# Designs tried in a protein design run: peptides against a protein of PDB entry 4AID. Part 172

Target 1, 242 residues: chain A of PDB entry 4AID
Amino acid sequence: FDIKRKTIEWGGKTLVLETGRIARQADGAVLATMGETVVLATAVFAKSQKPGQDFFPLTVNYQEKTFAAGKIPGGFFKREGRPSEKETLVSRLIDRPIRPLFVKGFKNEVQVVVTVLQHDLENDPDILGMVAASAALCLSGAPFMGPIGAARVGWVDGAYVLNPTLDEMKESKMDLVVAGTADAVMMVESEIQELSEEIVLGGVNFAHQQMQAVIDAIIDLAEHAAKEPFAFEPEDTDAIKA

## One batch from the design tools (peptide; made by RFdiffusion4, then SolubleMPNN)

Design b2_p25_5_s3 (from b2_p25_5, 11 letters changed)
Fold by OpenDDE base, seed 2:
Structure b2_p25_5_s3 (fold): chain B 242 residues (1-242), chain A 25 residues (1-25)
Amino acid sequence: as target 1 above (242 residues)
Amino acid sequence: DEEYKKFLEEIEKKALEEAKEIARK
């Protein structure tokens, strides 16, 4: 097994990004760990466009496995065969920042699957899933202009907290999820309780600064483990409609 | 509350615009 691993300290927790152990049949696959929360992200893309494909067919599927469901909040209520509300929301949180970063005119099918394998009841797998999906895409050779980082920011005891635990979030006046590249914020999603716009804007900046370590970690992993880039030249016709 | 939802959407939009400007500096 050619296993590559990147480990960083991030928000007082160890983040591990690993490739080459499992799901080696995918174009990209990353096992990501934070605390005892573990996710597997896989990226697969078609090597040709379907005839008559007129839109970019990206599918993102976040799922929490039934074997982990006894340790996953809300996992007991999973009806077989339909995503939970959480799985639907997190799938969108992952989709939103990555979709704009594909090369314009690329209309090959792309499937990103994020699977929660373990949940520690402290570290939410959504942020970890966003990071893992970004890393898997960067390893895949797909024409993806990532990486993205992601962070959750809380406001606890009058300070910003990076990736608050589920227990710290009970005391937090803010649930701010941010995703972005090194140079740009791509997505903000927020739930706030009686906070000023200044604190929220400061939280977005804090998130973007704190995610740089994750972006750098994905780049370092990709330098050592990425597949050769898929040869894709955008047809000039899609450039003119901007 | 629908008003609260709109307020959050406006904050998210402003935060996204401002953060894009900050990250470009």
Scores: peptide ipSAE 0.017, ipTM 0.414, DockQ to the pose 0.066; fails the geometry check
Fold by OpenDDE base, seed 3:
Order: C-alpha cells, then structure tokens, then sequence
Structure b2_p25_5_s3 (fold): chain B 242 residues (1-242), chain A 25 residues (1-25)
C-alpha cells in the first residue's frame, strides 16, 4: 500500500487525512478522521465531455451509511435509496464552495461522494466531509482550483469555538459553517441566536483563519500523492463577444 | 453510474473496518 497520511492538531482534535489505502479506482480518494468520526471522500471525473453537454455536470452525494454496528444520531430508518434531509443539506454544503472553483469551460462529468463510515456522536461529519471532498478533488487531477478548507464556529460562554461538539452546539448561540480558499471565503451558512453582526463577522474571520491549517494539510498531502493534472484546455469563450 | 455505486459500496465495507482501526489510534 502506498499510503500517504497527513495529521494535524485542529481545534484541540486530531485531524487525519489519508490516501492510498482504499478506493484506488477513484481519481481521488481520502479517508478523513476527526476524533472517532470517519468519512471517505471519492472524486471521479470523466476524461471526455459528452456531446452536446451545455452545463457543468457536477454531482455531490453525501451519505451517512449506517453500517450495522452504529446508530448515527437522527438516523431514522433510512429506507434504502432516498437521501435524508441532512444528507441533502450536507451535499449542498459541499457542492456550493467547490462548484465555482472548477476551471471555466470544464464540462466533463464529476462525481464527488462522501460516505460517513463512523460517527463518534461528538464530531459532526459534515465539516469533515467538506475537508475530505476538497482533499479528494485536489488528489484527483481534475481542473479544480482548490483546496478549500471548512470550519464550524460556535459561540459558547462569550467565545468562539472551532468545530464545537454536538453537545457544545446545544449551548451555542451560533451555528456558523464557513468554507473558503486560502485567500477567500466561498460560502457562509449560519443559524444565529441574538448575536450582533460584529460577532458574526468575527466568526467568519475566525473560521477562515482556523481553516488555513486544513488547507495547508491538503496541499502537503497533494504534493506527495496527487495525480498528474488532467490536460484540459478551456475553450476560449471570449471569442464570442467580438 | 451504477457501477460506481457498487464499487463504492464494496470499498465502504472494507473501509469501515480499516477506518475503525484508524479512529482508535
């Protein structure tokens, strides 16, 4: 096994990004762990565009598969085949920041699948799934201008908390999910209880600062394990405005 | 892609056991 692993301390927890063990047939595959929550992200892209393809066919699928040994909290009996509301929401949270980072004119099919393999009941797999998806895309050779980082920010006892546990989130006045590149915030999603705009903006800045360590970890992993970039020449769409 | 879904399901089963070992370290 040519296993590459990056480990960082992040918000008082160990984040592990691993590639090369599993999903070797994917263009990119990352096993990500935070605490005892574990996700697998895979990225696969078509090596050609379909004839007549007019839009970018990106599909993001986040799934919490209850393997027989673990109750995922809020896992009502998933009838096989229909995504839960949570799975649909998290799929969108992953899609939103990554979609604009693909090279303009790239219209090959891209499939990102994030599977929750284990849940520790403390660390929500959504942030971990965003990080893993970013890493898998960076490893894939797809024309993706990542990485992105992601962070959840809480407001507990008058302070920002990076990636609060599910129990800390019950006491939090903020559920702020931020995703971004090294240089820019790409997505903000927030649920706020009676907090000033200043505290919320400070939370976005805190998230963006704290995700830099994750971005750097993905870059370091990609330097050691990324596939050769897919040779893509964007069609010069600027020629139609003359 | 149904083939990709089947592939993913097979690797997920294997990955779960490996992931549990990683998560415990």
Amino acid sequence: as target 1 above (242 residues)
Amino acid sequence: DEEYKKFLEEIEKKALEEAKEIARK
Scores: peptide ipSAE 0.022, ipTM 0.536, DockQ to the pose 0.019
Fold by OpenDDE base, seed 4:
Structure b2_p25_5_s3 (fold): chain B 242 residues (1-242), chain A 25 residues (1-25)
Amino acid sequence: as target 1 above (242 residues)
Amino acid sequence: DEEYKKFLEEIEKKALEEAKEIARK
């Protein structure tokens, strides 16, 4: 097995991105670890467009496996066969920043699956899932103009905290999730308690600065492990109309 | 409260716009 691994220190935690061990049948596959939280992201894309395809068929599916769910808060209420509220929310958090980064006119089916394999009860798998999905897409050869990074920002004791633990989040006046490229913020999602707009804006900037190390780590992993880019030329008509 | 939800949506939009402007500098 040709296993490639990138390890960085990020917000006082070790982030590990690994490829080549599992899910090698996918176009891209990344095992991501932060603390003892572990996720697997897989990216698969069709090599042709379906006849009459008029929209970009991207599907993002975030899943918490039952063996991990026994440690996940609320895991007892997983109705068999339906995504939980959290799984639905996190699937959207991953979808929103990646969807705009596909090459315009690309209408081949793309499936991103993020699976929580382990939860440490400190590090939320949502941020890790966003990072892993970005990395898996960058490895896949799909016409994806990533990577994206992601970060959660808290406000604890009058300071910004990168990726607060679940316990630190109880004392946080902010739950701010940011995703972006090296050059741009792509998504903000926030829950705020009695904070100024200035503090929130500063939190978005802080998140974007702190995610650069993750973006660089994904780029470094892709330089060593990415598949050849899929040869895609958009038809001129699709480039002009959107 | 619908007003508070709308306020948060406006903050998120401003934060996104302002952060994009900062990153371009």
Scores: peptide ipSAE 0.000, ipTM 0.369, DockQ to the pose 0.065
Fold by OpenDDE base, seed 5:
Structure b2_p25_5_s3 (fold): chain B 242 residues (1-242), chain A 25 residues (1-25)
Amino acid sequence: as target 1 above (242 residues)
Amino acid sequence: DEEYKKFLEEIEKKALEEAKEIARK
């Protein structure tokens, strides 16, 4: 078993990114842990394009398993077979920042699956799932121009809080989720209560700065564990215009 | 409130634009 692990301190919590233990059949697989919240991200991509494929067929599926539901707020009512509203929303939160980072012209099927394995009732698995999905894609060999980082920012007692706990979020005037690369913000989602634009913009900057440690951790993991890049040459779109 | 939702969408858009400008420097 060639297990690679990266551990960082992030927002006063230990973030662990691990590969090589489970889901070896995937192109990329990362077990991510923050506190006692644990997610598994897997990335799988087709090695050929389907004939007549006109769009990039990326599917992102965030799921919280029923065995974790006893520790997941609201998990008791998960109907088998349909994603919850949360699962649908988080799947979109993961999809939005990663979709633009695939090499243009790549139209092979890509499936990202994020599974919540454990929830500690403090650390929300959504941010952890975004980080894990990014890491799994970077390990996969898919033509993904990541990594992305992600962060949640709260505003508690007149200060920014990185990845507030679920209890801290009750007192937070901001729920700001940011995802980005080292060089760009790719996605912002926010819920705010009576905060200035300056505080919100400062929160985006704070998030982008704080996620660099995660981006660096994914890069370090990928240097040691990434598969060889999939040989993909984008069709010269300039050759079709001639 | 639809007005508040639009305000948030405008802030998100502006934050995304400003963050892209910050990252380009």
Scores: peptide ipSAE 0.029, ipTM 0.543, DockQ to the pose 0.065; fails the geometry check

Design b2_p25_5_s4 (from b2_p25_5, 11 letters changed)
Fold by OpenDDE base, seed 5:
Structure b2_p25_5_s4 (fold): chain B 242 residues (1-242), chain A 25 residues (1-25)
Amino acid sequence: as target 1 above (242 residues)
Amino acid sequence: KEEEEERLKKIEEEALRKAKEIARK
């Protein structure tokens, strides 16, 4: 087993990104751990385009399996077969920043699956799932112009808090989720309570700065474990306009 | 490259616009 692992300290917590142990049938697979929260991200892409495929067929599926439900707040009644509201929302949070980063003209099917394996009741699997999905895509050989990083920012006692615990979030006046590349903020979602524009924009900047360590960790993992890039030449769309 | 950088910049501007819209509510 050629297991590659990257470990960083991030917001006072240990983030571990691991590949090569599980889900080897995927194009990319990453086991990500923060505290005792554990997610598996897998990326699979088709090696050919379907005839007549007009759009980029990206599917992102975030799921919290029933075996993790005993440690997931509200998880006790997850009906098999339909995504919860949370699972639907987190799937969109992962989809939004990654979708634009695929090479233009790539229309092969891509499936990203993020599975929560364990929850510690402190570290939300959504941010970890975003990071793991980014890492899995970077390892896959898909024409993905990542990595992305992600961060949650709270505002507690007049300070920014990186990836607040679920308990710290009860006292937080901000739930700010940011995703981006090294160079650009790609996505912002926020719920705020009576905060200034300055504090919110400062939170976006704080998130983007703090996610650089994660981006660098994904790059380092990819340098050691990425598959060869899939040979994809985008059809010269300029040749169709002539 | 330039078209892609412009595309990414536009996405960033939209994300920051959304952050400002959230902060104004």
Scores: peptide ipSAE 0.275, ipTM 0.831, DockQ to the pose 0.869
Fold by OpenDDE base, seed 3:
Structure b2_p25_5_s4 (fold): chain B 242 residues (1-242), chain A 25 residues (1-25)
Amino acid sequence: as target 1 above (242 residues)
Amino acid sequence: KEEEEERLKKIEEEALRKAKEIARK
């Protein structure tokens, strides 16, 4: 096994990004761990465009599968087939920041699948899934201008908290999810209770600052484990505006 | 170690299967 691993301390927790053990048939694959929450992200892309493809066919699928061996909260037998509301929401949270980072004119099919393998009941797998998806895309050779980082910010006892636990989130006046590149915020999603705009904007800045360590960790992993970039020449679409 | 690797392989196969099923729709 040619296993590459990056480990960082992030918000007082150990984040591990690993590749090369599993999903070897994917273009990119990352096993990400924070606490005892574990996710697998896989990225697969078509090596050609379908004839007549007019839009970018990106599909993101986040799934919380109850593998029979772990305490997953809310152990209702999700029958195989329909994503839950949570799975649909998190799939969109992952899609939103990554979609604009693909090279303009790239219309090959791309599939990102994030599977929750283990849940510790403390660390929500959504942020971990965003990080893992970013890393898997950076490893894939797809024309993706990442990485993105992601962070959740809480407001507990008058302070910002990076990636609050599910129990800390009950006391939080903010659920702020931010995703971005090293240079830019790409997505903000927020639920806020009676907080000033200044505190919210400060939370976005705090998130963007704190995600830099994750971005750097993905870059370091990609330098050691990325596939060769897929040779893609964008069709010169600027010639049609003359 | 081996049991964990087998578990991870089954999960991999299922994740890749689902990715392919979404592609076909």
Scores: peptide ipSAE 0.005, ipTM 0.339, DockQ to the pose 0.017
Fold by OpenDDE base, seed 1:
Structure b2_p25_5_s4 (fold): chain B 242 residues (1-242), chain A 25 residues (1-25)
Amino acid sequence: as target 1 above (242 residues)
Amino acid sequence: KEEEEERLKKIEEEALRKAKEIARK
């Protein structure tokens, strides 16, 4: 097994990004760990466009499997067949920031699957899933202009908290999820309790600053483990050089 | 490259606008 691993300390927790152990049939595959929460992200893309494809066919699927569900708060025995509300929401959180970063005119099918393998009851798999999906895409060779980073920001005792635990979130006046590139904010989702616009905007800036270490970690992993870029030339090159 | 940077800036502006709209509720 040729296993590549990047490890960083992030918000007082160990973040590990690993590739080369499992899901080798995928174009990109990353096992990501934060604390004792573990996710597998896989990226697969078609090597040709379907005839008559008029839109970019990206599918993102976040799933918490039944073997992890016994450790997930509110994890009822999922009857096979429908994503939970959480799985649907997190799939959207991952989709929204990555979709705009594909090269314009790329219309090959792309599937990103994030599977929760373990949950520690402290670290939410959603942020870890966003990071892992970004890393898997960067390793895949797909024409993806990432990486993205992601962070959750809380507001506890009058301070910003990076990736608050589930227990810290009970005391938090803010649940702010941010995703972005090195240069831009791509997505903001927030639930807030009686906070000023200034505190929320400061939280977006804090998140963007804190995710840079994750972006750098994905770049370092990709430099050592990425596949060769898929040769893609869009039919209308003039709209990409401007 | 310039159009892509402009696109990313527009997405950032929309995200910040959304954050402001949420903070005002």
Scores: peptide ipSAE 0.033, ipTM 0.558, DockQ to the pose 0.837
Fold by OpenDDE base, seed 4:
Structure b2_p25_5_s4 (fold): chain B 242 residues (1-242), chain A 25 residues (1-25)
Amino acid sequence: as target 1 above (242 residues)
Amino acid sequence: KEEEEERLKKIEEEALRKAKEIARK
């Protein structure tokens, strides 16, 4: 097994990105760990377009498995066969920033699956899932113009906090989730309690700055473990308009 | 390239606009 691992300190926590041990049948697969929260991201893409495919068929599926659900708040009420509200929300949080970064005209089927394997009750698997999905896509050879980073920002005791714990979030006046590339903010989602525009915009900038270390870590992992890029040439009709 | 940079810039502008709209509530 050729196992590649990148470890960084991020917001006072150890982030580990690992590939090569599990899910090797995927085009890309990353095991990501922060604290004792663990997620597996897999990326799979079709090597041809379906006849008559008119849209980009990206599917993102975030799942909290039943063995992790015993540690996840509300895990007992997973109706068999339907995503929870959280699973649906986090699937969208992952989908939104990655969808625009595929090469124009690429209409091969892409499936991203993020599975929560462990939850420590401190580190939310959503941010970790976004990072892992980005890393898995960068390893896959798909025509993806990533990586993306992601960060959660809190506002606690008059300061920004990177990836606050679930307990710190109870004291936070802000739940700000940001995703972006090295160069651009791609997504902002937030819940805010009586904060100024200046504090919120400062939080977006803080998130984008703090996610650079994660982006760099994904690049470093990809340099050592990425598959050869899939040879994709867009048909002239989509390329002439880009 | 220029159209893609403009597309990414519009997404960033929309994300920042959304952040401002949330802060004004």
Scores: peptide ipSAE 0.268, ipTM 0.827, DockQ to the pose 0.768

Design b2_p25_6_s1 (from b2_p25_6, 14 letters changed)
Fold by OpenDDE base, seed 4:
Structure b2_p25_6_s1 (fold): chain B 242 residues (1-242), chain A 25 residues (1-25)
Amino acid sequence: as target 1 above (242 residues)
Amino acid sequence: KLKEYMEELAKENKEKILEKIKELA
């Protein structure tokens, strides 16, 4: 197996991005690890557009599997066959920043699946899932104009904290999730307790700065393991309406 | 090619976000 791995230190934790061992039938597949939290992201795209396809058919599905769910807070509320509230929310958190980064006019079906394989009860798999999904898309050959990075920012004892643990988050006055490209903040989601707008904006900037190391790690992995770019020519009609 | 394409996209996105941050301020 040709296994490629990138390892970085990120917020005082080791982030590992690995490809080539699992889900080789996908267009892109990344096993991402932070602490003992482990996620698998897969990206698959259709090689042709369906006749009469008028919208971009992107599906993002974040899943916490039952073998991990026994270690996941709230795992007992999984009704068989329906996504949990968390799975629905995280699927949207991943979808929002990646959807705008597909080439205009690309209307081939794209499926991104993020599966939580292990949860350490310290590192939330949502951020790791966003990073893994970005990496899987960059490896796939799909006309995706990523990578995105992602970060969670807390505010603890009057300072920004990158990717606070679940226990540190209980003391945090901010839960700020940011996703972006090297040059751009694509998505912000925040829950804030009695903080100034200045602190929140500073948190967005802090997140964007801290995610650069992740973006660089995805680029380095893609340089060594990406498939050839899918030959896509947008129909002239969608280019003229910009 | 891929790197240059990512750099061009990153520029367009930076402008949109700077606009969005200015609309929130």
Scores: peptide ipSAE 0.014, ipTM 0.390, DockQ to the pose 0.258
Fold by OpenDDE base, seed 5:
Structure b2_p25_6_s1 (fold): chain B 242 residues (1-242), chain A 25 residues (1-25)
Amino acid sequence: as target 1 above (242 residues)
Amino acid sequence: KLKEYMEELAKENKEKILEKIKELA
């Protein structure tokens, strides 16, 4: 087993990114851990496009499996087969920042699956799932111009808090989720209670700065474990205009 | 310290961040 692992301290918690143990049939697969929350991200892509494929067929599926439901807040009420509201929202949250980072003209089917395997009741799997999905795509060889990082920022006792616990979030005046590359913010999602625009903007900057350590960790993992890049030449969109 | 630094960064990058947030919203 060629297992590669990257470990960093991030927001006072240990983040572990691991590949090579499980899901070897995927193009990329990452087991990510923060505290005792554990997610598996897998990336799979088709090696050809379907005839007449007009759009980029990216599917992102975040799922909290029923075996983990006893460790997930509200998990006991999950109906089999239909995504919960949370699963739907988090799937979109992961999709939004990654979709624009695929090479233009790539229309092969891509499937990203993020599965929550364990929840510690402190660390929300959504941020971890975003990080894991980014890492899995970077390992896959897909024409993905990542990595992305992600961070949640809270505002507790007049300070920014990186990835607040579920308990700290009860006292937080901000739920700010940011995703981005090293150079750019790609997505912002925010719920704000009576905070100035200056504090919110500071939170976006804080998130983008704090996610760099995660981006660097994904790059380091990819340098040691990425598959060869898929040979994709974008159709010269200039040749279709001639 | 960190808060003050983030407040300064927010001022310097406010226009750029607001533009990006509006593009992403």
Scores: peptide ipSAE 0.014, ipTM 0.453, DockQ to the pose 0.054
Fold by OpenDDE base, seed 1:
Structure b2_p25_6_s1 (fold): chain B 242 residues (1-242), chain A 25 residues (1-25)
Amino acid sequence: as target 1 above (242 residues)
Amino acid sequence: KLKEYMEELAKENKEKILEKIKELA
């Protein structure tokens, strides 16, 4: 197999992005690892638009499979059924920053699936899932103007903490999730306990700075492993409604 | 097992997209 891998040190942890081993039938597929948490992201897109398609049909599914769920906090034996609250929330966290980065007028069906394969009980798979989804899209050839990076920021003992562990998060006064491009913040989600706006804004800036290493790692992986860009020309009629 | 399952899942997702294209074609 032609396997490409990028490895970086990020927040005192090893981040690995790998492609070419699993899910080769997808347009993009990335196996991402941080600590001992492992996710698989797959991106698949239609090569044609449906007749009469008037909106961009992006679907994002984050899933914690039952074989990993036995190690996931609160992972009961899920019968095949409704997504958990966490799976629904994380699917939205991934969707929000990537949706606006598709080329305007692109209305081909896109499906992103993030599957948690292993959980180490320290590294939350949500941030890793956001990074893996970004990387899978960049490898796919879809008209996606990424990459995005993502980071979680905590506030512990009067300092910012990048991607706090589940144990550090119990002591954190902030759960701040940020996603963005090299140039812009695209999404902020925050739960805050008695912190100033200044500390929160500083946390957003800290997250955006710290995610640059991840963005660069995705670019480096894409330069070596991306498919040829899908030839897409937007119809001029979608340009006039801006 | 896990590799095969993830390959099947990615195939099923691609097949679902292709089926939905055919239903509207």
Scores: peptide ipSAE 0.019, ipTM 0.403, DockQ to the pose 0.017
Fold by OpenDDE base, seed 3:
Structure b2_p25_6_s1 (fold): chain B 242 residues (1-242), chain A 25 residues (1-25)
Amino acid sequence: as target 1 above (242 residues)
Amino acid sequence: KLKEYMEELAKENKEKILEKIKELA
């Protein structure tokens, strides 16, 4: 097994990104761990565009599998075959920041699947799933202008908290999820309780600063384990503006 | 197709993944 692993300390927790052990038939595959929460992200893309494809066919699927469900809060009997509300929301949360980062004109089918394998009841798999999906895309050779990082920010006892635990989040006046590149914030999703705009904006900046270590970790992993970039020539869309 | 394939792959590797999770935890 040619296993590549990156480990960092992130918000007082160990983040592990691993590739080469599982899902080798995917274009990219990353096993990501934070605490005892574990996700598998896989990226697969078509090597050709379908005839008549007019839009970018990206599909993101976040899934909490039944074998992890014994430790997932609210994981009562997922009826086989339908996403839960949580799975639908997290799939969108992952989709939003990655979709704009594909090279313009790329219309090959892309599928990102994030599977929760274990949940520790402290670390939410959504942030870990965003990080893992980013890493899997960077390893895949797809024309993806990532990586993205992601972070959750809480406001507990008058301070910012990076990736608060599920118990810390009960005392938090903010649930702020941020995703971005090294240079830019790509997505903000926020639920706030009686906080000033200044505190919220400070939280976005805090998140973007704290995710740089994750971005750097994905880059380091990709330098050692990425596939050759897929040769893609964008169609000259400039001919329609004349 | 690809989603279904990756979902089946996640099932087939479940035991191996769970064993490896215990090594990572």
Scores: peptide ipSAE 0.000, ipTM 0.283, DockQ to the pose 0.018

